Peptides against a protein of PDB entry 6PSE. Designs and how they scored, part 96

Target 1, 78 residues: chain A of PDB entry 6PSE
Amino acid sequence: PSEEEEYARLVMEAQPEWLRAEVKRLSHELAETTREKIQAAEYGLAVLEEKHQLKLQFEELEVDYEAIRSEMEQLKEA

## One batch from the design tools (peptide; made by RFdiffusion4, then SolubleMPNN)

Design b2_p21_7_s3 (from b2_p21_7, 9 letters changed)
Fold by OpenDDE base, seed 2:
Structure b2_p21_7_s3 (fold): chain B 78 residues (1-78), chain C 78 residues (1-78), chain A 21 residues (1-21)
Amino acid sequence: as target 1 above (78 residues)
Amino acid sequence: as target 1 above (78 residues)
Amino acid sequence: SEADALYEEFKKKYDEELAEE
């Protein structure tokens, strides 16, 4: 049997004291994992914002670069 | 009593059938939350990689821009 | 939950950014 099937059997055969302890354990792990999910999402949002700002800066620099490049090219051709 | 205290009482007073159902519920939610945490982490990593590549491109453009700007300034001063 | 809302917000913004590329 798979680990999942073995766990399912354990749950079915377990005494109430074990079940209560398991509820407590799972509740704790769920709370921790939920907190970690939140942290991952918050971090991801921050990185997205940083990337967005960098993209805007890059696009602005591209515009300025092309302006100078074009002016330089015109001066070289004159 | 707080919701947490009320829940704790419910767990203590619950029948085995309810406890087994609660273990199943919590296991399911933990699995889903874990999957979402992992997904968020993967997305965050992907965005970090994209941001890194964009930063490299930006730095390259800055070098090129400063080179042209400097040359242009020299030509204007001559 | 708040956790779910934050996750969905991140996922939404990520998908939007990915769609712009």
Scores: peptide ipSAE 0.339, ipTM 0.849, DockQ to the pose 0.978
Fold by OpenDDE base, seed 5:
Structure b2_p21_7_s3 (fold): chain B 78 residues (1-78), chain C 78 residues (1-78), chain A 21 residues (1-21)
Amino acid sequence: as target 1 above (78 residues)
Amino acid sequence: as target 1 above (78 residues)
Amino acid sequence: SEADALYEEFKKKYDEELAEE
């Protein structure tokens, strides 16, 4: 039998005391995992914002670079 | 009483049928939340890699820009 | 929930950023 099937059988045959303990365990793990999901999402949003700001800076530098490059090219040809 | 205290009381007074249903519900929510946490972590890692590549490109452009800026400054002073 | 809302917001912004590339 799969681990899932074995666990399902355990739940079906369990006494109320075990079931209450399992509810408590699962509630705790769910709360922790939910917190970790929130943290992962917040971190991801922060990185996206950082990437966006870096992209804007890169685009600004590209404009400045092309301006100087063009001026330099004109000076060398004159 | 807090929602936590009310829930704890419900679990303590619940029949085995309710407890089994609650174990099933919590197991399902835990599995889904875990999947979402992992997905968010994977997305965050991907964005970090993209940001890193963009940063390398930005740094390369900065070097090129400073080289041209310096050359331009020298030409204007000569 | 707050967790769901933040997760969905991140997914949305991630997909939007990915679509711009």
Scores: peptide ipSAE 0.335, ipTM 0.848, DockQ to the pose 0.971
Fold by OpenDDE base, seed 1:
Structure b2_p21_7_s3 (fold): chain B 78 residues (1-78), chain C 78 residues (1-78), chain A 21 residues (1-21)
Amino acid sequence: as target 1 above (78 residues)
Amino acid sequence: as target 1 above (78 residues)
Amino acid sequence: SEADALYEEFKKKYDEELAEE
Protein backbone atom coordinates (compact mmCIF):
# COMPACT_ATOMS: atom_id res chain seq x y z
CA PRO B 1 0.00 0.00 0.00
CA SER B 2 1.02 3.60 -0.53
CA GLU B 3 2.20 5.75 2.37
CA GLU B 4 -1.13 7.53 2.13
CA GLU B 5 -3.06 4.27 2.51
CA GLU B 6 -0.88 3.22 5.43
CA TYR B 7 -1.40 6.58 7.10
CA ALA B 8 -5.14 6.32 6.56
CA ARG B 9 -5.14 2.92 8.23
CA LEU B 10 -3.12 4.29 11.13
CA VAL B 11 -5.65 7.07 11.65
CA MET B 12 -8.54 4.60 11.53
CA GLU B 13 -6.98 2.36 14.16
CA ALA B 14 -5.46 5.07 16.35
CA GLN B 15 -6.30 5.72 19.99
CA PRO B 16 -7.74 9.08 21.06
CA GLU B 17 -4.45 10.18 22.61
CA TRP B 18 -2.61 9.65 19.34
CA LEU B 19 -5.35 11.39 17.40
CA ARG B 20 -5.20 14.43 19.70
CA ALA B 21 -1.45 14.59 19.26
CA GLU B 22 -1.86 14.32 15.50
CA VAL B 23 -4.41 17.14 15.46
CA LYS B 24 -1.93 19.27 17.39
CA ARG B 25 0.90 18.39 15.02
CA LEU B 26 -1.14 19.10 11.90
CA SER B 27 -2.45 22.36 13.35
CA HIS B 28 1.09 23.51 14.01
CA GLU B 29 2.29 22.56 10.54
CA LEU B 30 -0.72 24.26 8.97
CA ALA B 31 -0.05 27.46 10.91
CA GLU B 32 3.60 27.49 9.85
CA THR B 33 2.81 26.70 6.23
CA THR B 34 0.15 29.40 6.18
CA ARG B 35 2.67 31.94 7.48
CA GLU B 36 5.13 30.89 4.81
CA LYS B 37 2.44 31.22 2.12
CA ILE B 38 1.71 34.75 3.32
CA GLN B 39 5.39 35.65 3.27
CA ALA B 40 5.79 34.27 -0.24
CA ALA B 41 2.78 36.25 -1.45
CA GLU B 42 3.96 39.47 0.20
CA TYR B 43 7.41 39.10 -1.27
CA GLY B 44 5.97 38.32 -4.69
CA LEU B 45 3.80 41.42 -4.58
CA ALA B 46 6.78 43.57 -3.69
CA VAL B 47 8.83 42.18 -6.57
CA LEU B 48 5.93 42.68 -8.97
CA GLU B 49 5.72 46.33 -7.99
CA GLU B 50 9.46 46.80 -8.39
CA LYS B 51 9.36 45.13 -11.80
CA HIS B 52 6.46 47.31 -12.86
CA GLN B 53 8.25 50.51 -11.86
CA LEU B 54 11.39 49.38 -13.63
CA LYS B 55 9.41 48.61 -16.77
CA LEU B 56 7.94 52.09 -16.79
CA GLN B 57 11.38 53.63 -16.40
CA PHE B 58 12.73 51.44 -19.16
CA GLU B 59 9.95 52.42 -21.55
CA GLU B 60 10.54 56.10 -20.82
CA LEU B 61 14.24 55.71 -21.50
CA GLU B 62 13.50 53.86 -24.74
CA VAL B 63 11.44 56.81 -25.94
CA ASP B 64 14.19 59.27 -25.04
CA TYR B 65 16.83 57.06 -26.62
CA GLU B 66 14.93 56.72 -29.89
CA ALA B 67 14.45 60.48 -30.01
CA ILE B 68 18.17 61.16 -29.67
CA ARG B 69 19.05 58.30 -32.01
CA SER B 70 16.75 59.68 -34.66
CA GLU B 71 18.18 63.18 -34.28
CA MET B 72 21.70 61.82 -34.49
CA GLU B 73 20.84 59.81 -37.59
CA GLN B 74 19.42 62.89 -39.25
CA LEU B 75 22.55 64.87 -38.45
CA LYS B 76 24.76 62.15 -39.91
CA GLU B 77 22.70 61.88 -43.08
CA ALA B 78 22.82 65.68 -43.67
CA PRO C 1 -11.67 32.24 26.30
CA SER C 2 -10.02 32.74 22.94
CA GLU C 3 -11.07 30.70 19.93
CA GLU C 4 -7.79 28.86 20.30
CA GLU C 5 -8.58 27.92 23.90
CA GLU C 6 -12.07 26.83 22.94
CA TYR C 7 -10.70 24.73 20.10
CA ALA C 8 -8.14 23.17 22.41
CA ARG C 9 -10.92 22.21 24.81
CA LEU C 10 -12.96 20.75 21.97
CA VAL C 11 -10.03 18.58 20.92
CA MET C 12 -9.49 17.41 24.50
CA GLU C 13 -13.12 16.39 24.91
CA ALA C 14 -13.72 15.07 21.39
CA GLN C 15 -14.68 11.53 20.49
CA PRO C 16 -12.43 9.43 18.23
CA GLU C 17 -14.75 9.84 15.25
CA TRP C 18 -14.53 13.63 15.46
CA LEU C 19 -10.77 13.47 15.92
CA ARG C 20 -10.36 11.28 12.83
CA ALA C 21 -12.46 13.71 10.82
CA GLU C 22 -10.37 16.60 12.13
CA VAL C 23 -7.14 14.87 11.16
CA LYS C 24 -8.56 14.39 7.68
CA ARG C 25 -9.65 18.03 7.47
CA LEU C 26 -6.32 19.38 8.67
CA SER C 27 -4.41 17.07 6.35
CA HIS C 28 -6.41 18.34 3.40
CA GLU C 29 -5.92 21.99 4.35
CA LEU C 30 -2.22 21.43 4.89
CA ALA C 31 -1.87 19.84 1.47
CA GLU C 32 -3.69 22.70 -0.24
CA THR C 33 -1.81 25.39 1.67
CA THR C 34 1.47 23.69 0.88
CA ARG C 35 0.63 23.62 -2.83
CA GLU C 36 -0.28 27.30 -2.74
CA LYS C 37 2.93 28.19 -0.90
CA ILE C 38 4.97 26.38 -3.51
CA GLN C 39 3.08 28.04 -6.33
CA ALA C 40 3.59 31.49 -4.81
CA ALA C 41 7.29 30.78 -4.42
CA GLU C 42 7.54 29.68 -8.05
CA TYR C 43 5.74 32.79 -9.27
CA GLY C 44 7.93 34.99 -7.10
CA LEU C 45 11.04 33.40 -8.52
CA ALA C 46 9.81 33.88 -12.07
CA VAL C 47 9.14 37.57 -11.44
CA LEU C 48 12.57 37.97 -9.88
CA GLU C 49 14.19 36.49 -12.95
CA GLU C 50 12.19 38.75 -15.25
CA LYS C 51 13.03 41.77 -13.13
CA HIS C 52 16.70 40.88 -13.23
CA GLN C 53 16.69 40.56 -17.02
CA LEU C 54 14.85 43.84 -17.34
CA LYS C 55 17.37 45.54 -15.06
CA LEU C 56 20.23 44.32 -17.21
CA GLN C 57 18.51 45.61 -20.33
CA PHE C 58 17.84 48.93 -18.65
CA GLU C 59 21.47 49.33 -17.63
CA GLU C 60 22.63 48.51 -21.15
CA LEU C 61 20.24 51.06 -22.59
CA GLU C 62 21.47 53.68 -20.10
CA VAL C 63 25.02 53.15 -21.31
CA ASP C 64 23.97 53.43 -24.94
CA TYR C 65 21.88 56.50 -24.19
CA GLU C 66 24.73 58.28 -22.43
CA ALA C 67 27.06 57.46 -25.31
CA ILE C 68 24.72 59.01 -27.87
CA ARG C 69 23.94 61.93 -25.58
CA SER C 70 27.63 62.66 -25.16
CA GLU C 71 28.27 62.41 -28.89
CA MET C 72 25.34 64.70 -29.59
CA GLU C 73 26.56 67.22 -27.02
CA GLN C 74 30.00 67.23 -28.62
CA LEU C 75 28.49 67.83 -32.05
CA LYS C 76 26.43 70.72 -30.75
CA GLU C 77 29.40 72.32 -29.00
CA ALA C 78 31.60 72.11 -32.13
CA SER A 1 -8.88 34.31 5.30
CA GLU A 2 -6.32 37.10 5.11
CA ALA A 3 -3.74 34.60 3.91
CA ASP A 4 -6.00 33.45 1.11
CA ALA A 5 -6.81 37.02 0.12
CA LEU A 6 -3.15 37.98 -0.13
CA TYR A 7 -2.39 34.86 -2.11
CA GLU A 8 -5.21 35.52 -4.56
CA GLU A 9 -4.16 39.15 -4.92
CA PHE A 10 -0.63 38.09 -5.77
CA LYS A 11 -1.85 35.57 -8.33
CA LYS A 12 -4.09 38.16 -9.91
CA LYS A 13 -1.34 40.75 -10.20
CA TYR A 14 1.10 38.15 -11.45
CA ASP A 15 -1.29 37.10 -14.20
CA GLU A 16 -1.89 40.73 -15.14
CA GLU A 17 1.82 41.48 -15.44
CA LEU A 18 2.38 38.28 -17.38
CA ALA A 19 -0.41 39.19 -19.78
CA GLU A 20 1.15 42.61 -20.46
CA GLU A 21 4.39 41.01 -21.64
Scores: peptide ipSAE 0.340, ipTM 0.849, DockQ to the pose 0.966
Fold by OpenDDE base, seed 4:
Parts: C-alpha cells; structure tokens; sequence
Structure b2_p21_7_s3 (fold): chain B 78 residues (1-78), chain C 78 residues (1-78), chain A 21 residues (1-21)
C-alpha cells in the first residue's frame, strides 16, 4: 500500500488521543508552513523591487553609453 | 477566551468523527500551503538569478562606459 | 488570509515583471 493509504488507515483506526495529538501536530506544522510562505512571498517581493531598480539603472546607463558612443563615432568620422 | 483557546477546547471535547475530519482538513491545507511555499521559493530564486545576471551585465556596461569616457576625455584633451 | 494575499501579490508582480522582459 502507498504511504497515503497507510496513513489513511491509521487515521481511520486511531483512538481519540492519537487523533487529538495529530490535530495538534498538523496545526503546528500548518502554522509554521504558513509563516514560511509569507516570508518567501515577502522576500520575493523585495527581490523583485531590487531587480526593477537595477533594471532602471541599467537602462539609464545604456542611454548614456549610446550617447557617448555616438558622439565618439561622429568625432572619429569628422 | 482567545480563538486559540476556543479551538483547543473544541479539539478536547470533539468526537472521533470530528477529529478525523479535522485531520483530513488540516492535511489538505498543509499540502496546499506547502506547495505554495515551495512555488514562492522557486519564483524568488528565479528572480534572484535574473537579478544576478542583470547585475553582471550592468557591471560589464559600467566598465565599457568608463573605458569610452576615458578615451573621449583623452581625445578632447589632445 | 494575509498569507494568501501576500502570496497572490507576489505571483502577480512576478508574472508582470516576467512579461515585461
């Protein structure tokens, strides 16, 4: 049997004391996992913002670079 | 009483049928939340990698920009 | 929930940023 089937059977045959302990365990794990999900999302948002700012800086530098390149090309052709 | 205290009391007084249903509910929510946490982490990692690549490109462009700026400065001074 | 809202916001912004590239 799969682990899932074995677990399902365990739950079906379990005594109330085991079930209460399992509810407590699962509640704890859910709370922790939820906090971790929040943290991952917040971190991801921060990185997105950092990347966006870097992209803007990069695009600005590209414009400046092309301006100098064009000026230099014109000077060398004259 | 806090919601947590009320829930704890509910669990303590619950019948096995309710407890089994609650284990099932919590297991489902935990699985979904875990999937979402993992997905958020994967997205965050992808953005970090993109940001890193962009940073490398930016630094390369800065070097090129300074080189052309310096060359142009030298030409204008001669 | 707050967790769901933050997760969805991140997904939305991620998809938007990815689409702009």
Amino acid sequence: as target 1 above (78 residues)
Amino acid sequence: as target 1 above (78 residues)
Amino acid sequence: SEADALYEEFKKKYDEELAEE
Scores: peptide ipSAE 0.336, ipTM 0.848, DockQ to the pose 0.968

Design b2_p21_7_s4 (from b2_p21_7, 12 letters changed)
Fold by OpenDDE base, seed 5:
Structure b2_p21_7_s4 (fold): chain B 78 residues (1-78), chain C 78 residues (1-78), chain A 21 residues (1-21)
Amino acid sequence: as target 1 above (78 residues)
Amino acid sequence: as target 1 above (78 residues)
Amino acid sequence: SAADELYRRFLEEYERYLAEL
């Protein structure tokens, strides 16, 4: 039997005291995992924003670079 | 009483059938929340890697830009 | 929940990000 099947059997055969303890355990783990999910999402959003800002800066620099490159080329051809 | 205190009372006074259902509910929510946490972390890492690559490209362009800027300044001062 | 809303917002932003690649 899988661990899942064994766990399901434990839940079915368990006494109320074990079940209450399991509810407490799962509630705690859910709360922690929820906080971690929030942190992961917040981090992901921050990185997305930082990357977006960097992309904008890169595009601006490309424009400036092409402007100078073109001016330089014109000066060399004159 | 807080919602937490009320929930704690429900758990203390609950019948085994309710407790088993609550274990099942919490297990399901924990599994879903865990998957979401992992997914968010994976996506965050992917964006971070792409941000890193973009940063390297930006730094290379900055070097090239400063080289041309300096050359242009020298040509104007000559 | 607030956690679910934040997670959904992140997914939406990430999907938009992927579409721009």
Scores: peptide ipSAE 0.385, ipTM 0.854, DockQ to the pose 0.972; fails the geometry check
Fold by OpenDDE base, seed 4:
Structure b2_p21_7_s4 (fold): chain B 78 residues (1-78), chain C 78 residues (1-78), chain A 21 residues (1-21)
Amino acid sequence: as target 1 above (78 residues)
Amino acid sequence: as target 1 above (78 residues)
Amino acid sequence: SAADELYRRFLEEYERYLAEL
């Protein structure tokens, strides 16, 4: 049997004391995993914003660089 | 009483049928929340990698820009 | 929940980000 089938059997045959302990365990793990999900989402949003700002700065620098490059090329041709 | 205290009391007084249903519910929510956590983390890492690559490109462009700027400044002083 | 809302918001922003690439 799969681990899932074995676990399902365990739950079906378990005494109330085990079931209460399992509810407590699962509640704790769910709370922890939920906090981790929130943290991952918050971090992802922060990175998206940082990347966006960096992209804007990069695009500005590209414009400035091409302006200077073009000016220098014109000076070399004269 | 807080919702947490009320829930704790409910778990303590619950029949095995309710407890088994609660284990099933919590297991399902935990599995779903875990998948969501993983997905958020994977997406965040992807954006982080792209941000890192962009940062490297930006730093290279800054070096090139400063080189040209300095060369132009020297030409203007001559 | 607030957690679900934040997660959905992140996914929406990520999808927008992907669409802009």
Scores: peptide ipSAE 0.384, ipTM 0.854, DockQ to the pose 0.968; fails the geometry check
Fold by OpenDDE base, seed 1:
Structure b2_p21_7_s4 (fold): chain B 78 residues (1-78), chain C 78 residues (1-78), chain A 21 residues (1-21)
Amino acid sequence: as target 1 above (78 residues)
Amino acid sequence: as target 1 above (78 residues)
Amino acid sequence: SAADELYRRFLEEYERYLAEL
């Protein structure tokens, strides 16, 4: 039998006291996992913003670099 | 009474059939929230890797830019 | 919930990020 089938049997055969304890356990784990999901999403959003700012800086530097490169190339060809 | 206190009372007064249904509900929500947490973490890591690669490219471009800038400045001062 | 809304917002921003690559 799979662990899922064994767990399902355990739940079906369980006494009310065990079921109440399991509800409490699952509620705690759900609350904790929900907080972790929030933290992961917040962190992901922060990294996206940081990457966006870095991309803007990179694009600005590319423009400046191409300007100087072009000027230098013209001077070398003259 | 708070929703938490009302829920706690509901769990304490509940019949086994309700408790089994609640265990099933909480197990489902926990599994879903866990998958979402993992997905957010994986996406965040992917963005971090892209940010790192972009930073390396930016630093390389800065070196090249300063080399050309310095050469150009020397030519203008001569 | 607020948690679900934040998670959805992150997914939307991630999809936008993927589209801009």
Scores: peptide ipSAE 0.386, ipTM 0.854, DockQ to the pose 0.976
Fold by OpenDDE base, seed 2:
Structure b2_p21_7_s4 (fold): chain B 78 residues (1-78), chain C 78 residues (1-78), chain A 21 residues (1-21)
Amino acid sequence: as target 1 above (78 residues)
Amino acid sequence: as target 1 above (78 residues)
Amino acid sequence: SAADELYRRFLEEYERYLAEL
């Protein structure tokens, strides 16, 4: 039997005391996992914003670089 | 009473059928939240790596830009 | 678990990134 099938059987045959303990355990794990998920999302969002700002700066520098490169190339070809 | 206190009382006074249903519900939510946490973590790591690569490219471009800027400045001052 | 390990790795990388600022 799969672990899922065994667990399902345990739940179906369990006494109320075990079931209450399992509800408590699962509630705790769910709360923790939810907090961790939120935190991961918040971190990802922060990095995305920073990456976006960096990309804007990079694109600005690319424009400036290409302007100077083009001017320099014109001077060298003359 | 707080929602948490009411929920705790429900769990303590619940019949086995309700408890089994609650275990099933919580197990489902935990599985979903866990998948979401993993996805958020993977996404966050990907964004961090992308940002890192972009920063390296930006720093490389800064070096190239300053080299051309300096050469151009020298030519203009001559 | 594998999920917990991935999350921990993410946190470690993020903390490292923050330390470099």
Scores: peptide ipSAE 0.365, ipTM 0.850, DockQ to the pose 0.976; fails the geometry check

Design b2_p21_8_s1 (from b2_p21_8, 11 letters changed)
Fold by OpenDDE base, seed 2:
Structure b2_p21_8_s1 (fold): chain B 78 residues (1-78), chain C 78 residues (1-78), chain A 21 residues (1-21)
Amino acid sequence: as target 1 above (78 residues)
Amino acid sequence: as target 1 above (78 residues)
Amino acid sequence: SKDEEIRAFFEGILAEEAARA
């Protein structure tokens, strides 16, 4: 039998004391996992913003670079 | 009483059938939340990698830009 | 875009939190 089937049997055959303990365990794990999920989302949004700002800076530098490159090319050709 | 205290009382006084249903509910929510947490982590890592690559490109362009800027400045001063 | 999709995913998580609180 699969682990899932075995767990299902355990739950069905368990005493109330075990079931209460399992509810407590699962509630705790859910709370922790939820907190971690939220933290991951907050961090991810921060990184997205940083990447966006960096991209804007990069594009600005590209424009400036092309301007100087073009001027330099003109000076060399003249 | 707090919601947490009320929930704790409910769990303590609940019948086995309710407890089994609660275990099932919590297990399902935990599985879903875990999947979302993992997905969030994967997305975050992907964005971090993209930002890193962009940073490298930006730094390379800065070097090239400063080289041309310096050459241009020298030509204008002479 | 991919970034927009990722942003929406993260914002969805935070919105869910706000709704639960």
Scores: peptide ipSAE 0.664, ipTM 0.877, DockQ to the pose 0.976
Fold by OpenDDE base, seed 1:
Structure b2_p21_8_s1 (fold): chain B 78 residues (1-78), chain C 78 residues (1-78), chain A 21 residues (1-21)
Amino acid sequence: as target 1 above (78 residues)
Amino acid sequence: as target 1 above (78 residues)
Amino acid sequence: SKDEEIRAFFEGILAEEAARA
């Protein structure tokens, strides 16, 4: 049997004391996992914003670079 | 009483049938939340890597820009 | 875009939390 099937059997045959402990365990793990999920989302949004700002700065520098490159090329061709 | 205290009382006084159903519910929610947490981490890592590559490109362009700027400045001063 | 999809995913997570609180 799979681990899931074995776990299902355990739950079916478990005494109330074990079931209460399992509810407590699962509740704790769910709370922690939920917190970690939220933190990951908050951090991810921050990184997205930083990447976006960096992209804007990069595009501005590309424009400035091409302007100087073009001027330099014109001077070399003259 | 707080919602947590009321829930704790419910768990303490619950019949095995309710407890088994609650274990099933919590297991399902934990599995879904875990999947979302993992997905959030994967997305976050992808954005971090893209930001890092963009930062490297930006720094390379800054070097190239300063080189041309310096050359242009020298020509103007001559 | 990919970034928009990722943003929507993260914002969805935070919206769900806000609704639960």
Scores: peptide ipSAE 0.664, ipTM 0.878, DockQ to the pose 0.976
Fold by OpenDDE base, seed 3:
Parts: sequence; structure tokens; C-alpha cells
Structure b2_p21_8_s1 (fold): chain B 78 residues (1-78), chain C 78 residues (1-78), chain A 21 residues (1-21)
Amino acid sequence: as target 1 above (78 residues)
Amino acid sequence: as target 1 above (78 residues)
Amino acid sequence: SKDEEIRAFFEGILAEEAARA
């Protein structure tokens, strides 16, 4: 039998005291997992913003680079 | 009484059938929340990797830019 | 875009939390 099947059997045959304890356990794990999920989302948004700012800086530098490159090319060809 | 206190009371007074159903509900929510947490982590890693690659490109462009800028400065001062 | 999709996912998580609170 799979662990899932064994667990299901345990739940079916368990006494109320065990069931209440299991509800408490699951509630706790759910709360912790939810917190971790939220933290991951907050962190992810922060990284997205950082990447966005970096991209803007990169694009600005590209413009400046092309300007100088073009000027340099003109000077060398003259 | 808070919702949490009311829920606690409900759990304490509930029959085994309700408790088993609650275990099932919580297990399901935990599984879903866990999946979302994992997905959030995967997305976060992807963004981090992209940001890292962008940073490398930015740094390379900075080097190239400074090289041209320096050369241009030398030409203008000569 | 991919970034927009990811953003929406994260914001969805936070919105869900805000609604729960």
C-alpha cells in the first residue's frame, strides 16, 4: 500500500483526539507554507524591479555607447 | 470571540466525521499552497538568472564604453 | 511578456493574502 493509502486508512480509523491533533498540525503547516509563499512573492517582485531598473540603465548606456561609437567612426573615416 | 477562537471551539466540539473532512480539506489546501510556493520559487530563480545575465552584459558594455570614451578623450586632447 | 506573467503571479499571491487578512 502507498503511503497515501496508509495515511487515508489512519485518518479513517483514528480517534477524535488524533484527528484534532492532525487538524492542528495541518493548520500549522498550512500557515507556515503560506507565509513562505508570500515571502517568495515579495522577494520575486523585488528582483523583478531590480531587473527592470538594470534594464533601463543598460538601455541608457547603449544609447550613450552608440553615440560615442558613431562619433569615433566618423572621426576615423574623415 | 475571534474567528480563530471560534474555529478552535468548533474543532474541539466537532464529531469525527467533521474532523476527517477537515483533515481532508486542510491537506488539499496545503498541497495547493505548497505547489504555489514551489512555483513562486521557480519564477524567482528564473528572474534572478535573467537579472544576472543582464548584469554581465551591462558590465561588458561598461568596459567597452569606457574604452571608447577613453580613446575619444585622448583624440580630443591630442 | 514573461516578466509580466511572473509579476501577475506574485501579485496574485499577495492579493490573496490581503484578501485573507
Scores: peptide ipSAE 0.665, ipTM 0.878, DockQ to the pose 0.976
Fold by OpenDDE base, seed 4:
Structure b2_p21_8_s1 (fold): chain B 78 residues (1-78), chain C 78 residues (1-78), chain A 21 residues (1-21)
Amino acid sequence: as target 1 above (78 residues)
Amino acid sequence: as target 1 above (78 residues)
Amino acid sequence: SKDEEIRAFFEGILAEEAARA
């Protein structure tokens, strides 16, 4: 049987004391996992913003670079 | 009492059938939340890698820009 | 875009949390 099937059988045959402990365990893990998920989302949004700001700076520098490159090319052809 | 205290009391007073249903519910929510957390982490890493590549490109362009700027400045002073 | 999709995913997670709180 799969681990899932074995776990399901364990739950079906478990005593109330084990079930209460399992509810407590799962509630704790769910709370922790939820917090981690939220933190990952907050961090991800921060990195997206940083990437966006860097992209804007890069595009501005590209414009400045092409302006100087073009000016240099014009001077070399003169 | 807090919602947490009320829930704890509910779990303590619950019948095995309710407890088994709660284990099933919590297991399902944990599995879904875990999948979302993993997806969030994968997206976060992807954005970080893109940001890193963009930063490398930006730094390379800065070097190239300063080289041209310096060359132009030298020519203007000549 | 990919970034917009990722943003929407993260914002969805935070919106869900805000609704739960």
Scores: peptide ipSAE 0.664, ipTM 0.878, DockQ to the pose 0.974

Design b2_p21_8_s2 (from b2_p21_8, 14 letters changed)
Fold by OpenDDE base, seed 2:
Structure b2_p21_8_s2 (fold): chain B 78 residues (1-78), chain C 78 residues (1-78), chain A 21 residues (1-21)
Amino acid sequence: as target 1 above (78 residues)
Amino acid sequence: as target 1 above (78 residues)
Amino acid sequence: SREAEMRAFFQAILDRAAAEA
């Protein structure tokens, strides 16, 4: 039998004291996992914003670079 | 009493059938929350990698830009 | 886009968290 099936059997055959303890355990794990999920989402959004700002800076530099490159090319061809 | 205290009392006074159902509910929510947390982490890592690659490209362009800028400045001052 | 999907995913997590708080 799978671990899932074994766990299901355990839950069905468990005494109330075990069940209460399991509810407490699962509630705690859920709270922690939820907090971690939220933190991951906040961090993800922050990185997306940083990447976006970097992209804008990169594009500005590309424009400036092409302007100077073009001017330099014109001077060399004259 | 707080909602947390009320929930705790409910768990302590609940029948086995309710407790088993609550274990099942919490297990399901934990599994879903865990999946979402993992997905968020994976997305975050992907964005970090993309940002890093963009940063490298930006730094390369900065080097090239400064080289041309310096050459242009020298030509104009001559 | 991929970035839009990621942003939406992150924001959805935060929105649900705020609604439950």
Scores: peptide ipSAE 0.633, ipTM 0.876, DockQ to the pose 0.971
Fold by OpenDDE base, seed 5:
Structure b2_p21_8_s2 (fold): chain B 78 residues (1-78), chain C 78 residues (1-78), chain A 21 residues (1-21)
Amino acid sequence: as target 1 above (78 residues)
Amino acid sequence: as target 1 above (78 residues)
Amino acid sequence: SREAEMRAFFQAILDRAAAEA
């Protein structure tokens, strides 16, 4: 049997005291996992925004660079 | 009493059938939440890597830009 | 786009969290 099937059997045969403890355990894990999920989402959005701002700065620098490069190249060709 | 305290009381007074159902519910929610957390982490890592690569490109362009800018400025001052 | 999908995914998590709070 799979671990899932074995766990299911354990739950079916468990006493109330074990079941209450398991509810407590699962509730705690769910709360922690939920917090981590939310934090990951917040962080993900922040990084996306940072990347976007960096991209804008990069594109601006590319424009400035090409302007100077072009001017320099023209001067060298003259 | 807080919702948490009320829930705790419910768990303490619940019958085995309810407890087993609650274990099943919590297990399902935990599994789903865990999957979402993992997915969020994977996305976050991917964006971080992309941002890092972009930053490297940006820094490289800054170096190139400053080189040309400096050369151009020197030529203008001469 | 891939980035838009990621953004939507993150935002959906936060929206659900806000709704449940």
Scores: peptide ipSAE 0.633, ipTM 0.877, DockQ to the pose 0.959
Fold by OpenDDE base, seed 3:
Structure b2_p21_8_s2 (fold): chain B 78 residues (1-78), chain C 78 residues (1-78), chain A 21 residues (1-21)
Amino acid sequence: as target 1 above (78 residues)
Amino acid sequence: as target 1 above (78 residues)
Amino acid sequence: SREAEMRAFFQAILDRAAAEA
């Protein structure tokens, strides 16, 4: 049987004391995992925004750089 | 009492049938939440890496830009 | 786009969390 099937059997055969402990364990893990999920989402959005701003700055600098490079090249050709 | 305290009391007073159902519910929610957390972390890491590479490219361009800018400025001052 | 998909995914998580709170 799969681990899932074995766990299901364990739950069906378990005594109330074990079941209460398992509810407590799962509740705790769910709370922690939920918090971590939310934090990951918040962090991900922040990094996306930072990357976007950096990309805009990079593109602006590229334009400025090419302008100066072109001007310098023209001066060299003259 | 807090919702947490009320829930704890409910678990302590619950019959085995309710407890088994609660274990099943919590297990399902934990599995889904865990999957979402992992996916969020993977996405966040990917964006971080992309941002880092972009930052390196930006810094390289800044160096090149300042070199040309400085040279151009010197020519203007002469 | 890839970024749009990621953004939508993150936002969906936060929206659901806010709705449940």
Scores: peptide ipSAE 0.632, ipTM 0.877, DockQ to the pose 0.958
Fold by OpenDDE base, seed 4:
Structure b2_p21_8_s2 (fold): chain B 78 residues (1-78), chain C 78 residues (1-78), chain A 21 residues (1-21)
Amino acid sequence: as target 1 above (78 residues)
Amino acid sequence: as target 1 above (78 residues)
Amino acid sequence: SREAEMRAFFQAILDRAAAEA
């Protein structure tokens, strides 16, 4: 049997004391996992914003670079 | 009492059938929340990598830009 | 876009969390 099937059997055969402890354990893990999920989402949005700002800076520098490159190329061809 | 205290009391007074159902519910929610957390982490890492690659490109362009700027400045002062 | 999908995913998580809090 799979671990899932074995766990299901354990739950079916468990005493109330074990079940209460399992509810407590699962509630705790759910709370922690939920907090981690939220934190990951907040972090992801922050990095997206940082990447966006960096992209804007990069595009601005590309414009400035191409301007100087073009000017230099014009001077060399003259 | 807080909702948490009320829930704790419910768990303490619950019958085995309710407890088994609650274990099943919590297990399902935990599995779903875990999948979402993992997906968020994967997305976050992907964006971090993209940002890192962009930063490397930006730094390379800065070096190239400063080289051309310096060369142009030298020519203007000559 | 892929980036827009990621943003939407993150925001959806936060929106649900805020609604449940």
Scores: peptide ipSAE 0.633, ipTM 0.877, DockQ to the pose 0.964

